# Ledger of designs, part 25: peptides against a protein of PDB entry 2AKA

Target 1, 299 residues: chain A of PDB entry 2AKA
Amino acid sequence: MEDLIPLVNRLQDAFSAIGQNADLDLPQIAVVGGQSAGKSSVLENFVGRDFLPRGSGIVTRRPLVLQLVNSTTEYAEFLHCKGKKFTDFEEVRLEIEAETDRVTGTNKGISPVPINLRVYSPHVLNLTLVDLPGMTKVPVGDQPPDIEFQIRDMLMQFVTKENCLILAVSPANSDLANSDALKIAKEVDPQGQRTIGVITKLDLMDEGTDARDVLENKLLPLRRGYIGVVNRSQKDIDGKKDITAALAAERKFFLSHPSYRHLADRMGTPYLQKVLNQQLTNHIRDTLPGLRNKLQSQL

## One batch from the design tools (peptide; aimed at target 1 L7)

Design b2_p15_4_s1 (made by RFdiffusion4, then SolubleMPNN; from b2_p15_4, 6 letters changed)
Fold by OpenDDE base, seed 3:
Formats: structure tokens, sequence, C-alpha cells
Structure b2_p15_4_s1 (fold): chain B 299 residues (1-299), chain A 15 residues (1-15)
């Protein structure tokens, strides 16, 4: 049987090209979280490269359809510039920024028009994620005063779809009850059927506190559970710390932490990637018959 | 049409 994730990738590309992205409920994972929740770091850790825009305020300003494809070679391709292979991931970052600015301008506004990026790598599992703008409450710089609501409306276009899984990214060093990611997930998925929780910044929690109850799915239960990760610090990112080394440190963190050692085999970025690959594959399998029927009805 | 092409691809997979 053909790999299901690449099949959906082709469908995503086709629908993006014809502007029907909003009308089709493709099986996908939307990544949601507040600004500085660690979303970009999680995605970069999957690839093992620094390639996403960084900065203060709203970094992701257009939906980024990130298609990871296991391959013997390592390179990236954009749907908007077919035939160009990027081997320098710094150029990938620059292209994302340029393509974003082309549509939004320089005022740090947002656009619902997706950027489609495919990354081929021997270091990834097949996985497609839609990175969405980080939720914010305070406009900065030249951002429009209603930017919070613009972002929310954009997110809702994705997360309200029945076939959309939600990767809710929340930092552990903040009150989880006030997590923007979990709030929006609860709003559109009250039964917790479509939401996967990711807890970042576990290494930044105050001494004497831990997120064990959250990670054990006891505080805010999700059917698909929670996975904790440890991302590189901002200092490490600025210093271009090797992601492989960071992943090793993450593993060590969970194994050595008294509150998390018993969960260590079900934590960390590699495990998260594996789980997402499996869940997405299964989700696609379950939803394809319905998608077929929907397409048939549109003829 | 793009929809027809998509449907054909899905049909090939689901057959």
Amino acid sequence: as target 1 above (299 residues)
Amino acid sequence: SAIEEALEELDRFLS
C-alpha cells in the first residue's frame, strides 16, 4: 500500500495551487500555541536544521504547510518556486521571510495564504504539519490593533475542521490552565478527540515544581495524551548549538529527572515525531473514504 | 479538473 502521508501531500499541493484549501477538509495536523511557546523549535528539531524565521513578536505570519519526507538526500522545495532545490537551510529561512513579506508587506501583518514547504531528509519520518501563527494579545510595532483576532480567525479556519488534528504546544513554565493552545483546542474539540498536547520548557520550571500530573494525563485529560519535550535555549539557538546534541541533552533530562524518569521512553522530540507519524497515518486512513465521497459530491 | 484528478488518485489508492 502506498504511503498515505505522501498521498495527502500531493492533495495539499494540488488544492493549494487552485486556491481550494479552505473548502477541503484534508487530514492534517495544525500546530497551535502562544508566542514563545516553542513551536518553531519543535519543528526545527524534527528536521535537525535551523530554517524557520526567528524574532520578537509574530514570527509565523502565514500558515506553513511543512511536509517532511524521508529520503536519502537532504534538501527543501517550495511549491511557489518549483524546480529550485534548497540545500542551505538558511536560504530556506530567507525564502520563507521573503515570500511572507511579498504578501503581507513589512508591517508584520498576517495572511491566510499558506506557504508549502517540503523537506527531504534521511533524518525525518514522513510527517506533515501546518504551522500556524502564534497567538498573541498585544500588537507590537506596525501590527494592526486587531492582530489577536486576525490570528484567532486564521487558526479557526484550520482547527474547526473535523479532519484536522491539533498539536497544542504549551510551555510548562506557565500556568497550563491559561494555555492559549489548550484553550482553543478545548473550544473546538471539547471531548479531546483531535488534540495532542506538547509540553515545552520543562527544563525551565521552578525548583520543586514539575509537570508530572500533566504528562500523566491527569490534570487536563486528552484522548491522545501529552508528550513533553526540551528545546534548545535561546542562548543555544543564538549560538547555533547542534540539534543532535540538544536531543541527547533532552533524553538525559528526562532520564535523570526524578519526576519524569518513569515516563522517559514516552517523552522527547524523537518519540513525538514517531507518535505524530503514526497518528497522522492512521488518521489519514480513517478519513480518506469520507474525503473521496466529498470530492465525488463536488463533481 | 483538479477535483477529478484528485478523485482518480484517491480511487487508485482505495482500490
Scores: peptide ipSAE 0.230, ipTM 0.857, DockQ to the pose 0.529
OpenDDE base, seeds 1, 2, 4, 5: peptide ipSAE 0.229, 0.224, 0.218, 0.228; ipTM 0.858, 0.844, 0.854, 0.857

Design b2_p15_4_s2 (made by RFdiffusion4, then SolubleMPNN; from b2_p15_4, 6 letters changed)
Fold by OpenDDE base, seed 3:
Structure b2_p15_4_s2 (fold): chain B 299 residues (1-299), chain A 15 residues (1-15)
Amino acid sequence: as target 1 above (299 residues)
Amino acid sequence: SAVEEALAELDAFLS
């Protein structure tokens, strides 16, 4: 069963090579959320490396197909530069930025053309995610005034697909009822069948408040439930706090918090990674027969 | 083609 994700990776690479990625209903997980919701931090925590672009405003400007592969070695490969192995994850970050700029230019525009990145690591479970640009309402710099709608249109190309699971990332320190992630998920998945909720910034909630009801799936229920995580603060990132240490702190947070202690074994980044691996595997198993038939009919 | 090869792998798995 573990081999299903690598199988889909090969399919994904093949389809990307012929420019059909956006039109294919491959079983996948699309990551959605507002700017600064913590999406990039979640992904970096999976890898255990800093490798995603940083900055204010729109950071992710192209879809990033992130293929995590458990391996005895640690390195990264891009589909657009086959044969080059990256062992320095700072170089990975720079390549993402360079490849993004090559297509979008310097005006901080967006493109729907994916960047395909495969990361081999002993610290990951097999998992494929599509990181999408963060939803925003305010253009920055020389961005076009309709950038919000461009981003929305791009996201819709992924999340409207029936075989697309949605990882909806929402910060706990904001009104969940106004979560951009949950709003778009509800629009395309009104019955909550394809959406997995991630609640970030639980450590930044006001004293005396908690997200227990949300995490227990009692407030805004999703079939696939919610998982809380604690990411590194911006201060920690700037100070280059080790991700391993951050994961330990996350575990301690849930275990020691009076509202979350009873949920601690079903919270945190490692558990999220495990759940996503399992759910994606099962989802692939269920959808591949139909996908096979569809693809055969198009050849 | 790469797509055909990938589909062949898929078929092998589903068989």
Scores: peptide ipSAE 0.214, ipTM 0.834, DockQ to the pose 0.746
OpenDDE base, seeds 1, 2, 4, 5: peptide ipSAE 0.204, 0.200, 0.202, 0.204; ipTM 0.834, 0.826, 0.837, 0.834

Design b2_p15_4_s3 (made by RFdiffusion4, then SolubleMPNN; from b2_p15_4, 8 letters changed)
Fold by OpenDDE base, seed 2:
Structure b2_p15_4_s3 (fold): chain B 299 residues (1-299), chain A 15 residues (1-15)
Amino acid sequence: as target 1 above (299 residues)
Amino acid sequence: SSIEEALEKLDEFLE
């Protein structure tokens, strides 16, 4: 059943190659959230490598189609660089930056043209995610004054699609009612049928506060629920703290926290990865009959 | 084409 994700990967690659990505409603998971919500950290935790661009402001400036493939070997490949195997994930980061700059220029603008990255690893489950630019209200550098709306328009191209699941990433140390991720999800999925909530920065909440009601799906109910995660701090990332150690610390956090102990087996990055794999697989299965007819019309 | 191949695989799954 896990072979369904690789099948959709082949479809994604084929449509990307012919420039028709926007015309086909492929079953996928789009990752949305405000700047610094922790999206990139979640993705890197899945891979167990530092490979995404880092910095202040809008770091992700093009959609990144991240295809994780369980394999006996560990390497990455870009669709735009066929045949080149990357084994150094710093080189992967540099390639993302270079390819982004090639299209967007130096003004820190955005482009809707995806970067397609496939990562083979023995440490991942089969999973495809589309990482989208972080929502922001403040232009930085030479960004256009309407950058907020450009980002929103880009996100809408993905999240409005019926076969798109939405991974809404929100930090716990901010007012969830003002979450950019949940706002945009609510606009396009008012009944919460396609949205999976991720709550980051649970370790950064004020003493005496917790996100229990959110994680128990009692505050802002989503059909697919919420999963809490604990990412590395920016200091830890800058210091190149080992992701494996961070994942162990995350597990310890949930197990030892009085508000989250009872949820610990349904929290954390490994559980999130498993859930996303399962949900994507099931979603693909449910959408395949309709997709068949659409594919036939494209021949 | 890659699309044709993918469609064939899809059809096999749906049968």
Scores: peptide ipSAE 0.142, ipTM 0.812, DockQ to the pose 0.670
OpenDDE base, seeds 1, 3, 4, 5: peptide ipSAE 0.133, 0.129, 0.129, 0.116; ipTM 0.809, 0.809, 0.808, 0.809

Design b2_p15_4_s4 (made by RFdiffusion4, then SolubleMPNN; from b2_p15_4, 7 letters changed)
Fold by OpenDDE base, seed 4:
Order: C-alpha cells, then sequence, then structure tokens
Structure b2_p15_4_s4 (fold): chain B 299 residues (1-299), chain A 15 residues (1-15)
C-alpha cells in the first residue's frame, strides 16, 4: 500500500521529463499559505533538516515537488542533476536557490516550472508535497507590481485540479477568518472536500486565547479536519536549534496546554506526517484508474 | 522512455 506514493513519484518524474506544458492532474498535495505562515518550517520538520530557503518576502518562487522517501540512508537528489547525492542539507538549500535564480533571474520573479527534490531519510514517511510560493500583498525588490496576482495565478494552476489535495497552512496568532490559505482553499474547494488545515504558531497566541474551536473542526469545518503544530521560532531557526528537540517541545506544548491536552494525540508534526501519508495513499488509490488513460495520451 | 516505463508500472498495478 505504501508503494503507491513511489509509483506516483515515478509518474511525476516522467511527466517532468516530457515538459511542463503537459496537462497533468496527478494525485498530489499542494501546500499553500501566506508569507511567514510557517509553511517552510512544517516541511523542514518532516525531514528533520533545515534545507529550504529563508528570508523576508517571497522565498519560494518556483513550485517545489518534495518527494520524501523512507530509506535506511539519508540524502537528497534533484531531478535536474541526477546522480548527485546531497548529504549536506545546506547544500540542498543553496541548490534550490541557485536553480530558482537560474530560471527566474535576479529580480525575485517567479516561475511555474517545478523543482523536483527527492529526500531519502530514515526519519520520514513516504510523502510527496508540492510547495508553492507564499501569498503576498506587497512586491519586494525588483518584483513586478502585479506579483500578488502572478503568485495567485500560479497557485490556481495547482489547486484547481480535481486530484489535488490542499494543505492550507495558517498561523493561529492571526485572524484565521482572514487566512489567505483558507480563503484560496475555500475558493477552489467550497465544500472543503480536498483541504487539510494546518494551524501553526499556536504557542504565539495571546494569553487567554486558543484555537480549540478551529482544531476541533467547529469554526470552519473541513472534511479532512485540522492539525495543529508548533514550529521553531525564528530565533530558534537562526540559532540552529535541533528539530528533534523542537518536536519534543511541540509534544510537551500540546500535552501541557489546558485547551489542547485532550487533542494532543491528534496534533503535532509527527501526526500530521502520518495523516498526510495515509490520505495521499488513499487518494492515489482512488485516482489511479483515471490516470492510466491520461498518461497514455501524453505519449 | 521514462513515460513508457511509468505507464508499464501503472498497468501492472492496475492488472
Amino acid sequence: as target 1 above (299 residues)
Amino acid sequence: SAVEEALAELDEFLA
């Protein structure tokens, strides 16, 4: 059953080889969120390594197809440089930045052409995610004035696909009713059938407030529900705090919090990873019969 | 080709 995700990975690689203009509707999870929503931290917590570009403004400027593969060894490979194994995840980060700049130039523009990154690790479940540029309102640097709409258009190319699940990442310390991630998800998935909610920054909420109603799926119901996570602070990231230690702190947070203690076993990054693995596997199984004919038509 | 190989694997799974 776990072999379904690797199968789709091979399909993704094959489609990438024939060009990006193909009409693709592979079963996948697209990750959406506003800038600073904690999206990159969630993905890095899955791997247990710092490997994504960081900074102010738009950091992810190309779709990143992140293929996590459970393995006895730990290394990364890019589809654009086959045969090169990366064991230093700082070099992975640098390669993402370099490959992004190669296509977009130095103006901090965006491109819809994906980067395909496969990470082998004993610490991951089989899981494929498509990381998308963070939604922004304000152009930075040499970005075009319509960058907000360019990003939106790029996101729509993925999230409008019927076989695309949406991982909507929203910070709890902001008004969730105004979450960019949940808004775009509701626009393309009004019945909440394809959307999984992730609530970050639960540890940064004002005293006396909590996101219990959201996490219990009572405020903005999604069929696939919500999972809360606690990421490293920016200070912790800058200080290179160990992700393993951060995951332990996350567990402690949920167990010790009066509003979340009863949900603790269904919260946190490890649980999120498990849920995504299961949901993606099931989703692939349901969609595979329709993919065969589509794949044939691409030859 | 990579596409043909992927299609073959898919066909095997669906058989």
Scores: peptide ipSAE 0.190, ipTM 0.828, DockQ to the pose 0.738
OpenDDE base, seeds 1, 2, 3, 5: peptide ipSAE 0.174, 0.167, 0.172, 0.162; ipTM 0.816, 0.806, 0.814, 0.809

Design b2_p15_5 (made by RFdiffusion4)
Pose (drawn by RFdiffusion4):
Structure b2_p15_5 (pose): chain A 299 residues (1-299), chain P 15 residues (1-15)
Amino acid sequence: as target 1 above (299 residues)
Amino acid sequence: DHEELLELIEELEES
């Protein structure tokens, strides 16, 4: 049903101003990743426009409830900017930065208050993800020293919930067994039943190595599987993001890599969008029947 | 049940 994701989108809007309540548990996807995993690039490739804050270290300092709606037209709206349509995605980036600073005292700390961004685009399938602060060790920023713990605690508030599917994002050019995202997913989902793996930067692996065993779901098995992507950034004449060319380059990469050609139809951003739309829809279908009665008791 | 969920959502928005 094309209606389930929109229904939950209304619930997320309604609960955007309701503070943390450990018992409230909407069916949704939380994006979890180490700061080196490239999780922003995954989201920007869904949208086809650069729109997320840039900077060293942390990009998301408040949870971003990103609601992607397939549309013939292309624009964005924030729940906190009633009625305003954003058509220039640079302004979208600037609003994320401004609304975040409006809330965060220190210009580098974090807050649990979400920003609710809806994007209508021909480049997207109906899909909703909650992007969360990336994980890191060295609090190299400017306050606070326990920032690693504040981020982990915020992530745990989301992912310890049973209806929260986990999109664990890890770079291929690292020790995947030591992935911050996969480790935290294992702490709360030991059976790997509600974690979807994403492997980025496959084109950056060392010469003569590949991630075939993980992509084939053999080395670090997850029931919902792994999807690989690459960010082969292409710019148009004006120096701006060209998503059609970037997706073609990604498709060429998987078709030409001897380790991945046999999986190419199950890799890449278009396929990832399809998978997330499908899994999120089925998950909502599964959880909606008991939802109304459960919510009443939990509020 | 679907209509009751929508009413709940409206009540939350109005609150």

Design b2_p15_5_s1 (made by RFdiffusion4, then SolubleMPNN; from b2_p15_5, 6 letters changed)
Fold by OpenDDE base, seed 2:
Structure b2_p15_5_s1 (fold): chain B 299 residues (1-299), chain A 15 residues (1-15)
Amino acid sequence: as target 1 above (299 residues)
Amino acid sequence: DLEELLALIEQLKAA
């Protein structure tokens, strides 16, 4: 049986080429979270490379369809730049920035038109994620005053789809009851059937506090549960700390923490990647028969 | 692109 994720990737590419991106409920995982929640770091940790735009405010300004493909070689390809293989991931970052600016202009506006990026790597599992703009309440620079609502409307185009899984990224060092990611997820998935919780910044919690109840799925239950991760600090990113070293430190964090040691085998970025691969594969298997029937009825 | 889409749909039927 052919890998289902690559098959859906080819469908995504074909639909993108014909301009029908908005009307198809393809099985996918949308990544949602507030600004600085740690979304970009989670995605970069999967690849093991720094390749996403960085900065203050809204960094992701277009949906990024990130297709990870396990391969013997390491390179990236954009759907808008067919035939060009990127081996320098800094050039990948620059291309995302350039392609974003080409459509949105220089005013840091947003666009619902996706960027399609495929990354081949020996270090990834087959996985497709749609990275969405971070939720914000405060416009920065030349952003329109209604940017909060523009972002929300864009997110709703993805997360309202029945075949969309939601990767809700929330920082542990903020009140989880006020998590933008969990709020939007609960709005469109009130029973918590499509939502996977990711808890970042566990290493930045106040001394004497922990997120054990959240990670044990006891505080705000999700059917698909929660996975805790520890990302590089902004200082570590600026200092170009190696992602492999950061992943080792993450493992050590969970194993050594009194509140998380018993959960350590079900925490961390490598486990998250595995779970997402499995959940996406199963979700595709469950949804493809219905999608096929729908497509056949429209032809 | 349409032919490729149709081929993919056929592959989905076989899966």
Scores: peptide ipSAE 0.046, ipTM 0.741, DockQ to the pose 0.099
OpenDDE base, seeds 1, 3, 4, 5: peptide ipSAE 0.043, 0.025, 0.024, 0.028; ipTM 0.723, 0.689, 0.679, 0.694; seeds 1, 5 fail the geometry check

Design b2_p15_5_s2 (made by RFdiffusion4, then SolubleMPNN; from b2_p15_5, 4 letters changed)
Fold by OpenDDE base, seed 3:
Structure b2_p15_5_s2 (fold): chain B 299 residues (1-299), chain A 15 residues (1-15)
Amino acid sequence: as target 1 above (299 residues)
Amino acid sequence: DLEELLKLIEELKAS
């Protein structure tokens, strides 16, 4: 049997090519979170490269279907420019920005039209994520005054789908009860069946506080639980700190922290990637029969 | 491409 994640990748590409992105309930993981919650850093840590747009305010302005594929070689390909292989990930970043601006203009607006990016790497597990714009309340620059609702509407196109898993990214140094990610997840997944919690910025919590109760799934229980991660600081990103070194520091953080050491083997970016790979694979397996039947009925 | 989509559907049937 063909690998399930690559199979769904091909389906995603085919549906994108015919403009039916919103009409199909493909098994997928949508990444949601507030601005600066650490979503982009998590994705870049999976790849081990800096390749996503950076900046203040809304950075991701189109859905990014990020298809990670384990391979002996390292390169990226966009669906909108077939045949071009990117080996410089800075050029990948520039292409995302250019393709975003081509559709949205320079006003920092958003578009629901996805960008499909496939990354081949020996350092990744097979994994597909849909990176969505960060939720915000305050328009910046030339953004429309209703940008908050535009983003929410865009997110809802994905997270309301029954076959969509939700990767809810929340910072630990903010009140989890006010997490934009968990709020939207609770709205569309009240029983917590489709939501995976990611807690970032654990290293930025005030002294004497910890997120142990959250990570142990005791505060806001999710069926699929929570995974804590430690991303590079903005200083580290600006200084182009090596992601491999950052991952080692993350491991050290969990092992050495009195509140998290007992959870260390179930925390961190590598574990998150593994869990997501497994959960996505299983989810595809469970949903494929229904998808097949649906597709057959539409032909 | 509709043809590619149909091909994928057939592959899905065989999975």
Scores: peptide ipSAE 0.101, ipTM 0.794, DockQ to the pose 0.102
OpenDDE base, seeds 1, 2, 4, 5: peptide ipSAE 0.039, 0.044, 0.085, 0.086; ipTM 0.721, 0.728, 0.772, 0.779; seed 4 fails the geometry check

Design b2_p15_5_s3 (made by RFdiffusion4, then SolubleMPNN; from b2_p15_5, 6 letters changed)
Fold by OpenDDE base, seed 5:
Structure b2_p15_5_s3 (fold): chain B 299 residues (1-299), chain A 15 residues (1-15)
Amino acid sequence: as target 1 above (299 residues)
Amino acid sequence: DLEALLELIDQLKAS
């Protein structure tokens, strides 16, 4: 089978080196959602490691191009420090923070300049995601008063691209009809052709309520559907709860929940990872010919 | 660089 995702990874690296051309839309998945929606947790669950910055407010402040590569070995590499292999994922987290601060300063500002991180692991499927800053309404620290709009403008640079799939992350314990992720997705993808919905915090819903209708794609239908996940709680994260254990608990949650039992095999982080791998692979296959033609036309 | 990218795409698609 042709490894199309690694091909696009190489293209991404090359474009990053020469400066990304706005006219070239690489097939990719942009991750969008409000602050604390669970985006970072989803990504960490894919890797099975704690490696993303933590904290309140805007945690992701630069686009993070996360390239997951299935490999026999486990290590990470940054494009900005080629040749250095990170095997300690705490060091990966620190490097992200340091590199972010290098550009944005200590004011918790944002920058549109991506960080490119490649993670090799036997525990991942080939998958590339662009983690974007969480949408927010309230500036923190020394952030500019218009930080909300700066974030939105940054997101729009990605999600408006025709070849960009949108991973819209929404917490179930909030009104999904008012989901920031789904709103922005609907704005740029009104037909729901490019959007994959992720519903987090299903375990935090009030007793007697569920997101069954959403997960069954009956409430706010997306062509690519919805996948529910259960992330570690903040307490679990702070307590360094093992991600493997959390994934087992997630599986148990869906299997034992009366509203989700019938969906259990199409829910959870492992299934999400599989779906995203397949979706991205197919998307690359469909878009590469057009991309080639665009490149050719620029010669 | 663009030509190199095109060649890369073609090479990988042919493999």
Scores: peptide ipSAE 0.036, ipTM 0.745, DockQ to the pose 0.099
OpenDDE base, seeds 1, 2, 3, 4: peptide ipSAE 0.032, 0.034, 0.035, 0.030; ipTM 0.726, 0.739, 0.744, 0.714

Design b2_p15_5_s4 (made by RFdiffusion4, then SolubleMPNN; from b2_p15_5, 5 letters changed)
Fold by OpenDDE base, seed 4:
Structure b2_p15_5_s4 (fold): chain B 299 residues (1-299), chain A 15 residues (1-15)
Amino acid sequence: as target 1 above (299 residues)
Amino acid sequence: DLQALLELIEELKAS
């Protein structure tokens, strides 16, 4: 049943080609989170490569449809430049930045037009995510003063869709009750039916505190639950710490932590990837009949 | 284009 995701990828690409973009309610997972919530790190951990833009302020300024495809080979392809295979993920990052700037200009503005990136890798499960701009409160540089609302409006184009699952990424070292990700999720999914919680920065919590209650789904219950992850620190990223090594450290973190040891088998990036693969697959299966009927009615 | 999409959907259902 894992093949359902690649099939939907083809559907997604076809819709993108005809300019449907976000108008179609395709079964998908939208990734939402505040600026610096660790969203990009989660996605990069899936791929095992550094390939997303980094910097001050919002770095994701267009939706990034990230299609992960398990393959014996490792390379990336963009829908906007078919036939070009990227094997250097730094070049992937540069292409994202260039393509973003091409559409948005140099004013750090945003555009709702997606970038479609497919990554083939032996290290990934089939999984498609739509990475959305990080929610921000303060314009930076020459961003328009209403950038916060522009971002929110863009996010709403995705997360309001009934067939959109929401991967809400929240840092544990901040007040989770005020999480931007959980707030927007609650707004569009008040019953928590479509939201998957990801808790990052568990290793950065104040001494003597933990997020056990959240991870056990006792504080802010979501039907689909919460998964904790530990990303590389900024120091580790700057120091070019290998993601594989970071994943091992993540496993060790959960196993050795008194508050999380009992949850360790249901935590961490690899488990998150598996869960997302399964949930997306099941979600596709459940939504396809309705999608078919909708499309047929438009003929 | 729509027909192609429908065919993809049918393929999905058959999988």
Scores: peptide ipSAE 0.062, ipTM 0.743, DockQ to the pose 0.096
OpenDDE base, seeds 1, 2, 3, 5: peptide ipSAE 0.048, 0.056, 0.050, 0.056; ipTM 0.745, 0.752, 0.746, 0.751

Design b2_p15_6 (made by RFdiffusion4)
Pose (drawn by RFdiffusion4):
Structure b2_p15_6 (pose): chain A 299 residues (1-299), chain P 15 residues (1-15)
Amino acid sequence: as target 1 above (299 residues)
Amino acid sequence: AAAAVEAALADLDAF
């Protein structure tokens, strides 16, 4: 049903101003990743436009509820900017930065108050993800020292919930067994039943190595599987993001890599969008029947 | 905020 994701989108809007309540549990996907995993590039490749804040370290300082709606037209709206239509995605980035600073005292700390961004685009499938602060160790920023713990605690508030699917993002050019995202997913989902793995930067692996065993779901098995992507950034004449060329380059990469050719149809951003749309829809279908009665008891 | 919650719950009932 094309209606399930939109229904939950209205629930997320309604609960955007309701503070943390450990018992409230909407069916949704939380994006979890180490700061080096490239999780922003994954989201920007869904949208086809650069729109997320840039900076060293943390990019998401408040949970970003990103609701992507397939549309013939292309624009964005924030729940906190009633009626305004954003057509220039640079302004979208600037609004994320401004609304975040409006809330965060220190210009580098975090807050649990979500920003609710809806994007209508021909480049996207109907899909909703909640992007969360990336994980890191060295609080190299400017307040606070326990920032690693504040981020982990915020992530745990989301992912300890049973209806929260986990999109665990890890770079291929690292020790995947030591992935911050996969480790935290294991802490709360030991059976790997509600974690979807994403492997980024496959084109940056060392010469003569590959991530075939993980992509084939053999080395670190997850019920919902792994999907690999690459960010082969292409710019148009004006120096701006060209998503059609970037997706073609990604497709060429998987078709030409001897380790991945046989999986190419199950790799890449278009396929990832398809998988997330499907899994999120089925998950909502599964959880919606008991939802109304459960919510009344939990509020 | 309460009104928004009530409207969303009404949408579940309708669904």

Design b2_p15_6_s1 (made by RFdiffusion4, then SolubleMPNN; from b2_p15_6, 6 letters changed)
Fold by OpenDDE base, seed 1:
Structure b2_p15_6_s1 (fold): chain B 299 residues (1-299), chain A 15 residues (1-15)
Amino acid sequence: as target 1 above (299 residues)
Amino acid sequence: AEAAVQEALELLDQF
């Protein structure tokens, strides 16, 4: 069975090249979460490289269509600079920053115009994600006072689409009932049909507390459930801790934790990547016939 | 727009 994810990647590239927000509800996964929820760290853990912009405040300021492609070679390509192969992932980060600034200007504004990044790697499963700006209540720098609403409106352009799956990233060390990710997901997916919960920062929970009920899908049930992950701490990032070592530590965390040991085979970044690949593949299979019919009706 | 739709259909027809 041909991998359906590369097909959708070609469709995404074709539609992006035409500059029309083609009203095409392409099967995709939008990544949503509050600022510092760990979205970028989850994506980098899939690649095993540091390649996303980092910093305080709103880091992702444009949608990033991240196309992961399993390959024998490791390199990245941007749709806006076809033919340039990036093998240094720091240069990938710099290109994202430069291309963001080119469109948004110097005021740290946001733009709904996506950046399309394809990463070829032997360490990834085929997976396409749309990383979206982190929800925030606090304007930074020269950002307009309504930046919260601008971000929300941008997210809504993606997550309201019926063929959009929602990867809702929430930190465990914060009240889940107040999760910006789950709030926006519940607004557009009230039955929890399109939402996949990711719980980050499980290692940063207060002693004597756990997210077991969340991860067991008992607190806020989602049809697609929850997957816990452990990202590198800021100390680990600053210390340049290798992502491969961090993934081993994540596995150890789940296996050794009394509240999570029984879930350990259904937790962690590698499992999340596998689940997302499978869910996206199935979702594409289910949606493509309808998409084809819609396209045919436009001719 | 039509060219885009046609290209998309051609891509879909390959699979």
Scores: peptide ipSAE 0.263, ipTM 0.841, DockQ to the pose 0.451
OpenDDE base, seeds 2, 3, 4, 5: peptide ipSAE 0.258, 0.252, 0.248, 0.252; ipTM 0.842, 0.839, 0.842, 0.834

